# Peptides against a protein of PDB entry 6TME: the designs that were tried, part 56

Target 1, 324 residues: chain A of PDB entry 6TME
Amino acid sequence: NRLKRAYIALQAWKKAFYSDPFNTAANWVGPDVCSYKGVFCAPALDDPSVLVVAGIDLNHADIAGYLPPELGLLTDVALFHVNSNRFCGVIPKSLSKLTLMYEFDVSNNRFVGPFPTVALSWPSLKFLDIRYNDFEGKLPPEIFDKDLDAIFLNNNRFESTIPETIGKSTASVVTFAHNKFSGCIPKTIGQMKNLNEIVFIGNNLSGCLPNEIGSLNNVTVFDASSNGFVGSLPSTLSGLANVEQMDFSYNKFTGFVTDNICKLPKLSNFTFSYNFFNGEAQSCVPGSSQEKQFDDTSNCLQNRPNQKSAKECLPVVSRPVDCS
Target 2, 324 residues: chain A of PDB entry 6TME as posed
Amino acid sequence: NRLKRAYIALQAWKKAFYSDPFNTAANWVGPDVCSYKGVFCAPALDDPSVLVVAGIDLNHADIFGYLPPELGLLTDVALFHVNSNRFCGVIPKSLSKLTLMYEFDVSNNRFVGPFPTVALSWPSLKFLDIRYNDFEGKLPPEIFDKDLDAIFLNNNRFESTIPETIGKSTASVVTFAHNKFSGCIPKTIGQMKNLNEIVFIGNNLSGCLPNEIGSLNNVTVFDASSNGFVGSLPSTLSGLANVEQMDFSYNKFTGFVTDNICKLPKLSNFTFSYNFFNGEAQSCVPGSSQEKQFDDTSNCLQNRPNQKSAKECLPVVSRPVDCS

## One batch from the design tools (peptide; made by RFdiffusion4, then SolubleMPNN)

Design b1_p11_8_s2 (from b1_p11_8, 5 letters changed)
Fold by OpenDDE base, seed 5:
Structure b1_p11_8_s2 (fold): chain B 324 residues (1-324), chain A 11 residues (1-11)
Amino acid sequence: as target 1 above (324 residues)
Amino acid sequence: SRLDEILASLL
């Protein structure tokens, strides 16, 4: 009996709650699991006459606890949303039995350990949100082989390089922000055919930006701020026909910010502050446009306010990194 | 679809 298995799972989970401030699980009593708060039942896909637990929504419940292995008994769950809780520990490997998993949101919790590779076992997964946790280690390359619409990885402890498989991603939104990613952005990034938003904020990324970024025709948000990027901005960025928000601030970029970048047709905000740019086109000057906002603060620009001192600029500007 | 029904119920 599927509901009996669900009952076992949910009772095990209730037992795994250390704190339930809103008494979310107060009604988690008895065999009628479909009446449980945050538990949603639907007809089974294989038998419409059978009611199964198809969704969990415990978002914003502030529950402290862990995910017990018995959750693997929830084999009919397609939606698992438990964001904004205080769940700790690891994502159970037993969740591999949830073969219908479509959306998995465990964001804003206290999960630890490596990337939850169990997510890779779900063939139908479309949405993965693991942001605002304490996941660590390497990002598995296989994550980008998944047909995901969104990949939220930000605010974790992931380290090492971004996998070259990123170019295989069909996701429209990918966030890497506030991790410990290092190395270069893979050149394969330009192959992300559906990408609308990508955020690299606050990592240890370095090297030159790949020219292939300019192939991201559908990107509306590109944020690479707060990293260790060097060299000049790729001239191919002129290909970002739909970019609206672009941020390269807080890096080590050098060279000249060109008209071709600042005149991008959809560009509304371009922040390139806190770098070592030694020139900018007139179109890049803050206040030069009513439709575009620019920030050139704390560069090595002549005749601009709030720039770095010559003492700070000269050592860097005189030794530009060649990205060719 | 079942997914649509679930989504509707979760909203």
Scores: peptide ipSAE 0.023, ipTM 0.705, DockQ to the pose 0.140
Fold by OpenDDE base, seed 3:
Structure b1_p11_8_s2 (fold): chain B 324 residues (1-324), chain A 11 residues (1-11)
Amino acid sequence: as target 1 above (324 residues)
Amino acid sequence: SRLDEILASLL
């Protein structure tokens, strides 16, 4: 009986709670698991006459505990939302049995260990949110071979380079922010056909921006701030016909910020502050447009306020990195 | 899809 297996799983999970400040699991008593708070039943896909546990929603429950391996008995679960808790430990490998997994949100918890590779085993997964945890190590290249709509990785401890397979991603939203990613952005980024939003904030990324970024014609948000990027902005950024928010602040960029970038048709906010730019087009000057906001603060611009000193600029501006 | 129906029932 599927509900009996679910009962075993849910009772094991209740035992794995160290703290339940809102008494969320107070009603997790008896065999009627479909009445449990945060447990949702639906007709099974293979037999509509049978009720199964199809979803878990324990969002914002502040529960401290861990995910026991018995959760692998929840084989009919398609939605697993447990964000904003204090769950710790690792994601159980036994969750590989949840072959119907469609949305997996474990964000804002205390999960540790490597990337939860069990997520790669779910053939129907569309939404993956693991942000605001302590996941570490390398991002598996295979994550971008998945047909995901969204990939939230931000605020973790991921290291190493961004996989070249990123270009295979069909995701509309991808966040890398606030990790320890290093190296260059892969040139394959331009192959991300469905990309609307990508965020690289606060990593150790470096090198030149790839010209292929300009192929991301559907991107509305591009944030590469707080990294170690060098060289000039690619002229191909003029191809970002739908970009609304663009941030290159807190890098080591040099050269001239061109009209072709600042005149992008849907650009609402362009922040390029805290770099080493030595010139900007008139269209890039803050206050030049009522429809667009620009920030050119703390660059090496002449006749602009709040710029770096000549002493800070000269060593960098005199040795521009050639990205050609 | 049947999955969409399940999802809708969970919302």
Scores: peptide ipSAE 0.022, ipTM 0.693, DockQ to the pose 0.154
Fold by OpenDDE base, seed 1:
Structure b1_p11_8_s2 (fold): chain B 324 residues (1-324), chain A 11 residues (1-11)
Amino acid sequence: as target 1 above (324 residues)
Amino acid sequence: SRLDEILASLL
């Protein structure tokens, strides 16, 4: 009996709660699991006459606890949203049995350990949110082989390089922000044909930006701020016909910020502050446009306010990194 | 799909 298995799973989970401040699981009593708060039932896909647990929504419940292996008995769950809790430990491997998993949101918890590779086992997964946890180690390259609409990895402890498989991603939104990723952005990034938003903020990324970024025709948000990027901005950035928000601040960029970048047709905000740029086109000057906002603060620009001293600039500007 | 219908009902 599928509901009996669900009952076992949910009761095991209730026992795994250390704290339930809102008494969310107070009604988690008895065999009628479909009446449980945050538990949603639907007709089974294989038999419409059978009612199954199809979704869990415990978002914002502030529950402290862990995910017990018995959750693998929830084999009909397609929606699993437990964000903004205090769940700790690891994601159970037993969740591989949840073959209908479509949306998995465990964001804003206290999960630890490596990337939850069980997420890679779900053939129908479209949404993965694991942000604001303590996941660590390398990102598995296979994550980008998944047909995901969104990949939220930000605010974790991930390290190592961004996998070259990123170019295979069909995701419209990908966040790497506030991790410990290092190395260069892969040149394969330009193959992300469905990409609308990508955020690299606050990592240890370095090297030159790949020219292939200019192939991201659909990107509306590109944030590479707070990294260790060097060299000039690629001239191919003129190809970002739909970019609205662009941030390269807090890097080690050098060279000239061109008209071709600052005159991008959809550009609304372009932040390139806290770099070592030694020139900018007039179109890049803050206040030059009513429709665009620019920030050129703390560069090596002449005749601009709030720039770095010559002493700070000269050692860097005189030794530009050639990205060609 | 039926899955989409289920999901729509859950959201």
Scores: peptide ipSAE 0.024, ipTM 0.700, DockQ to the pose 0.159
Fold by OpenDDE base, seed 2:
Structure b1_p11_8_s2 (fold): chain B 324 residues (1-324), chain A 11 residues (1-11)
Amino acid sequence: as target 1 above (324 residues)
Amino acid sequence: SRLDEILASLL
């Protein structure tokens, strides 16, 4: 019986709770698992006469504990939302049995270990949120082979390079922010046909920006701030016909910020502060437009306020990185 | 689909 298996799983999970401040699992008593708070039942996809546990929603429950392997008995679960808790340990490999998994949100917890590769085993997964945890190591390239609508990886401990498979992603939103990613942005990024928002904030990324970024015609948000990028901005950025928010601040960029970038038709905010730019077009000057906001603070610009000293600029500006 | 119905009921 599927509900009997669910009962075993949910009782094992209740035993794995160290703290339940809101008494969320107080009613988790007896065989009627469909009455449990945060447990949702529906007719099974294979047999509409059979009632199964189809969803878990324990969002914002502040529960401390871990995920026991018995959760693998919840084989009919398609929605698993447990964000904003204090769950610790690793994501159980037994969750590979949850072949109907559609949305998986474990964000804002205390999970540790490598990327939860069990998420790659789910054939129907569309939404993956693992942000605000302590996941570490390399991002598996196979994550971008998944037909995901959104990929939230921010605020973890991921290291190494961004996989070249990123160009295969069909996701509209991808966040890498506040990790330890290093190396260059892959040139394959320009193949992300459905991309609307991409965030690289606060990593150890370096090298030149690939020209292929200019192929991201549907991107509305592009944030590469707080990294180690060098060279000039690609001239191909003039292709970002739908970009509204663009941030290149806190890098090591050099060269001239062109009219073709600052005159992008939907651009509302462009931040390029805290770099080593040595010139900007008049259209890039803060206050030059009422419709667009610019920040050119702490560059190597002539006749602009709040710029770096000649002593700070000269060593970098005199040795520009050629990205050609 | 039944999945859409489940999603609609859970969201």
Scores: peptide ipSAE 0.023, ipTM 0.699, DockQ to the pose 0.154

Design b1_p11_8_s4 (from b1_p11_8, 4 letters changed)
Fold by OpenDDE base, seed 4:
Structure b1_p11_8_s4 (fold): chain B 324 residues (1-324), chain A 11 residues (1-11)
Amino acid sequence: as target 1 above (324 residues)
Amino acid sequence: SRLEQILEELK
């Protein structure tokens, strides 16, 4: 009986709670698991006459505890939303049995360990949110082979390089922000045909921006701020026909910020502050447009306010990195 | 499907 298995799983999970401030699991008593708070039942996909646990929503419950292996008995779960709790430990490998997993949100918890590779085993996964945890180590390249709509990895402890397989991703939103990713952005990034939003904020990324970024015709948000990028902005950025928000601040960029970038047709906000740019087009000057906001603060620009000193600029500007 | 409805409710 599927509901009996669900009962075993849910009771094991209740036992794994260290704290339940809102008494969310107070009604988790008895065999009627479909009445449990945060448990949602639906007709099974393989047999509409059978009721199964299809979803879990414990978002914002502030529950402290861990995920026990018995959760693998919830084989009919397609939605698993447990964000904004205090769950700790690792994601159980037993969740590989949840072959219907469609949306997996464990964000804003205290999960640790490597990337939860069990997520790679789910053939129908479309939404993955593991942000605001303590996941560490390398990002498996295979994550981008998944047909995901969204990938939220931000605010973790991931290290190493961004996999070149990123170009295979069909995701519209990908966040890498506030990790420890290093190396260059892969040139394959330009192959992300469905990409709308990508965020690299606050990593240890370096090198030149790949020219292939300009192929991201559908991107509306591109944030590469707070990294170690060098060289000039690629001229191919003029191809970002739909970009609205662009941030390159807090890097080591040099060279000239061109009209072709600042006149992008959908651009509403372009921040390139805290770099070593030594020139900008008139169209890039803050206040030059009523429709666009620019920030050129703390560069090496002449005749602009709030710029770096000559002493700070000269060593960097005189040694521009050639990205060609 | 009922599952799709739940999906909509959970979003």
Scores: peptide ipSAE 0.026, ipTM 0.721, DockQ to the pose 0.206
Fold by OpenDDE base, seed 5:
Structure b1_p11_8_s4 (fold): chain B 324 residues (1-324), chain A 11 residues (1-11)
Amino acid sequence: as target 1 above (324 residues)
Amino acid sequence: SRLEQILEELK
């Protein structure tokens, strides 16, 4: 009996709760698991006459605890949303049995360990949110082989380089922000056909921006702020026909910010502050447009307010990194 | 709920 297995799983999970401030699991009593708060039943896909646990929603429950291996008995679960809790430990490998997993949201918890590779075992996964945890180590390249709509990795402890397989991703939204990623952005980034939003904020990324970024025709948000990027902005950025929000602040960029970038047709906000740019086109000057907001603060620009001193600028500007 | 809607779509 599928519901009996679900009962075993849910009771094991209840026992794994250290704290349930809102008494979310207070009604998790008895065999009628479909009445449990945060448990959603539906007809089984293989047999409409059978009722199964198809979804879990414990979002914002502030539950402290861990995920016991018995959760692997929830074999019919397609939606697993447990964000904004205090769950700790690792994601159980037993969740590999949840072959119908479609959306997996464990964001804003206290999960630790390596990337939960069990997520890679789910053939139908479309949504993966593991942000705001303590996941560490390398990002598996295989994550981008998944047909995901969204990949949220931000605010973790991931290290190493961004996999070159990123170009295979069909995701519209990808976040890398606030990790420990290092190295260059892969040139394969330009192959991300469905990308709308990508965020690299607050990593240890370095090197030159790849020219292939300009191939991201559908990108509306591109944020590479708070990294160690060097060189000039790629001229190919003029190809970002749909970019609305662009942030390159807090890097080590040099060179000239061109009209071709600042006149992008959909550009609403362009922040390039806290770099070493030594020139900008008139179209890039803050206040030059009513429709566009620019920030050129703390660069090496002449005749602009709030710029770096000559002492700070000269050593960097005089030694521009050639990205060619 | 959004969850219920998604569950219906999965049917």
Scores: peptide ipSAE 0.028, ipTM 0.733, DockQ to the pose 0.505
Fold by OpenDDE base, seed 1:
Structure b1_p11_8_s4 (fold): chain B 324 residues (1-324), chain A 11 residues (1-11)
Amino acid sequence: as target 1 above (324 residues)
Amino acid sequence: SRLEQILEELK
């Protein structure tokens, strides 16, 4: 009996709660699991006459606890949303039995350990949100082989390089922000055919930006701020026909910011502050457009306010990195 | 489907 298995799982989970400030699980009593707060039942996909637990929504419940292995008994769950809680520990390997998993949101919790590789076992997964946790280690390359619509990894402890498999991703939104990623952005990034938003904020990324970024025709948000990128902005960025928000601030970029970038047709905000740019086109000057906002603060620009001193600029500008 | 309805409710 599927509901009996669900009962065992949910009761085990209730026992794994250390704190339930809103008494969310107060009604988690008895065999009628479909009446449990945050538990949603639906007809089974394989047998419409059978009612199964198809979804969990415990978002914003402030529950402290852990995910017990008995959650693997929830084999019919397609939606698992438990964000904004205080769950700790690791994601149970037993969740590999949840073969219908479609959306998995464990964001804003206290999960630890390596990337939850159990997520890679779910053949139908479309949405993965593990942001605002304490996940650590390298990102498995296989994550980008998944047919995901969104991948939220930000605000964790992930390290190492971004896998070259990123180019295989079909995701429209990918966030790497506020991790410990290092190395270069892979050249394969230009192959992300469905990419709309990508965020690299606040990592240890370095090297030159790959020219292949200019192939991201559908990208609307590109944020690479607060990293260690060097060299000039690729001339191929003129290919970003749909970019609206672009941020390269707080890096070590040099060279000239060109008209071809600042005149991008959909560009609304372009922040390139806190770099070592030594020139900009007139179209890049803050206030030059009513439709576009620019920030050129703290560069090596002549005749602009709030720039770095010659003493700060000269050592960097005199030794430009050749990205060719 | 009921699943789609749940999806809408969870969003």
Scores: peptide ipSAE 0.025, ipTM 0.717, DockQ to the pose 0.197
Fold by OpenDDE base, seed 3:
Structure b1_p11_8_s4 (fold): chain B 324 residues (1-324), chain A 11 residues (1-11)
Amino acid sequence: as target 1 above (324 residues)
Amino acid sequence: SRLEQILEELK
């Protein structure tokens, strides 16, 4: 039966533990898997008279080990939360059998290998958190074809370009931060109809910002800091009617920071430091607003403190990248 | 729903 399969899976997993500092699996003995710490049972969707293992929560257990293929026997699991452990290896392909997977959180572990493509096999997946691991390689374009509410990819080893399919994403929150992504932000980004927060921090992204960013009317957080972006800020950024936090710091931007950006109605924090901007509107000057915070440090601005030297500025400012 | 119940238990 279903609980017998769960027992086999959970016992295999217990055997795959190298360290269990909090003795989380100490009670993982016997056939009554529903009594296991971190194991949650519920009535099956297809038969309410049958109990099944529907959730796993081992968050913050500091368990060292790996995910054995027998976890594929947990076919009724909809919630799998194992963040803040020391699990290593790869996500088993056998998890494709978990067709009810709704939330998958393996964040803050030691997983390695390519993107866990098994996540793409889950038709009902809404939440994917794989951040703070060692996943590597390219991001599969199909991730953005999923009807996900949130996509957390930050603090991994992902490389290559951001897929053009990003525009298909229905996610409200997407994090790319602290990876090795390169290339331009796709123009299709403007099609992300539900986007509230997007973070690109600390990648190798480059090129001009696409004008289509200005179509992201629901964005409250836009952070593109610590990349290699060039050119002027798109004038279409004036369309970010709900942006509260905006960070373009530590790039290679040039040109003039306009009133239309700094006067955004919901803007509370705008950081554009450590670039090569050669001018800013008065509304962009730090201290010009009581309600807004600005940082213009380390640009090529005249008559502002803490700017780059003429020697640093001249080579870049004299050769602005035309993004038009 | 089953899912809602589980969510409440896991939170």
Scores: peptide ipSAE 0.024, ipTM 0.709, DockQ to the pose 0.196

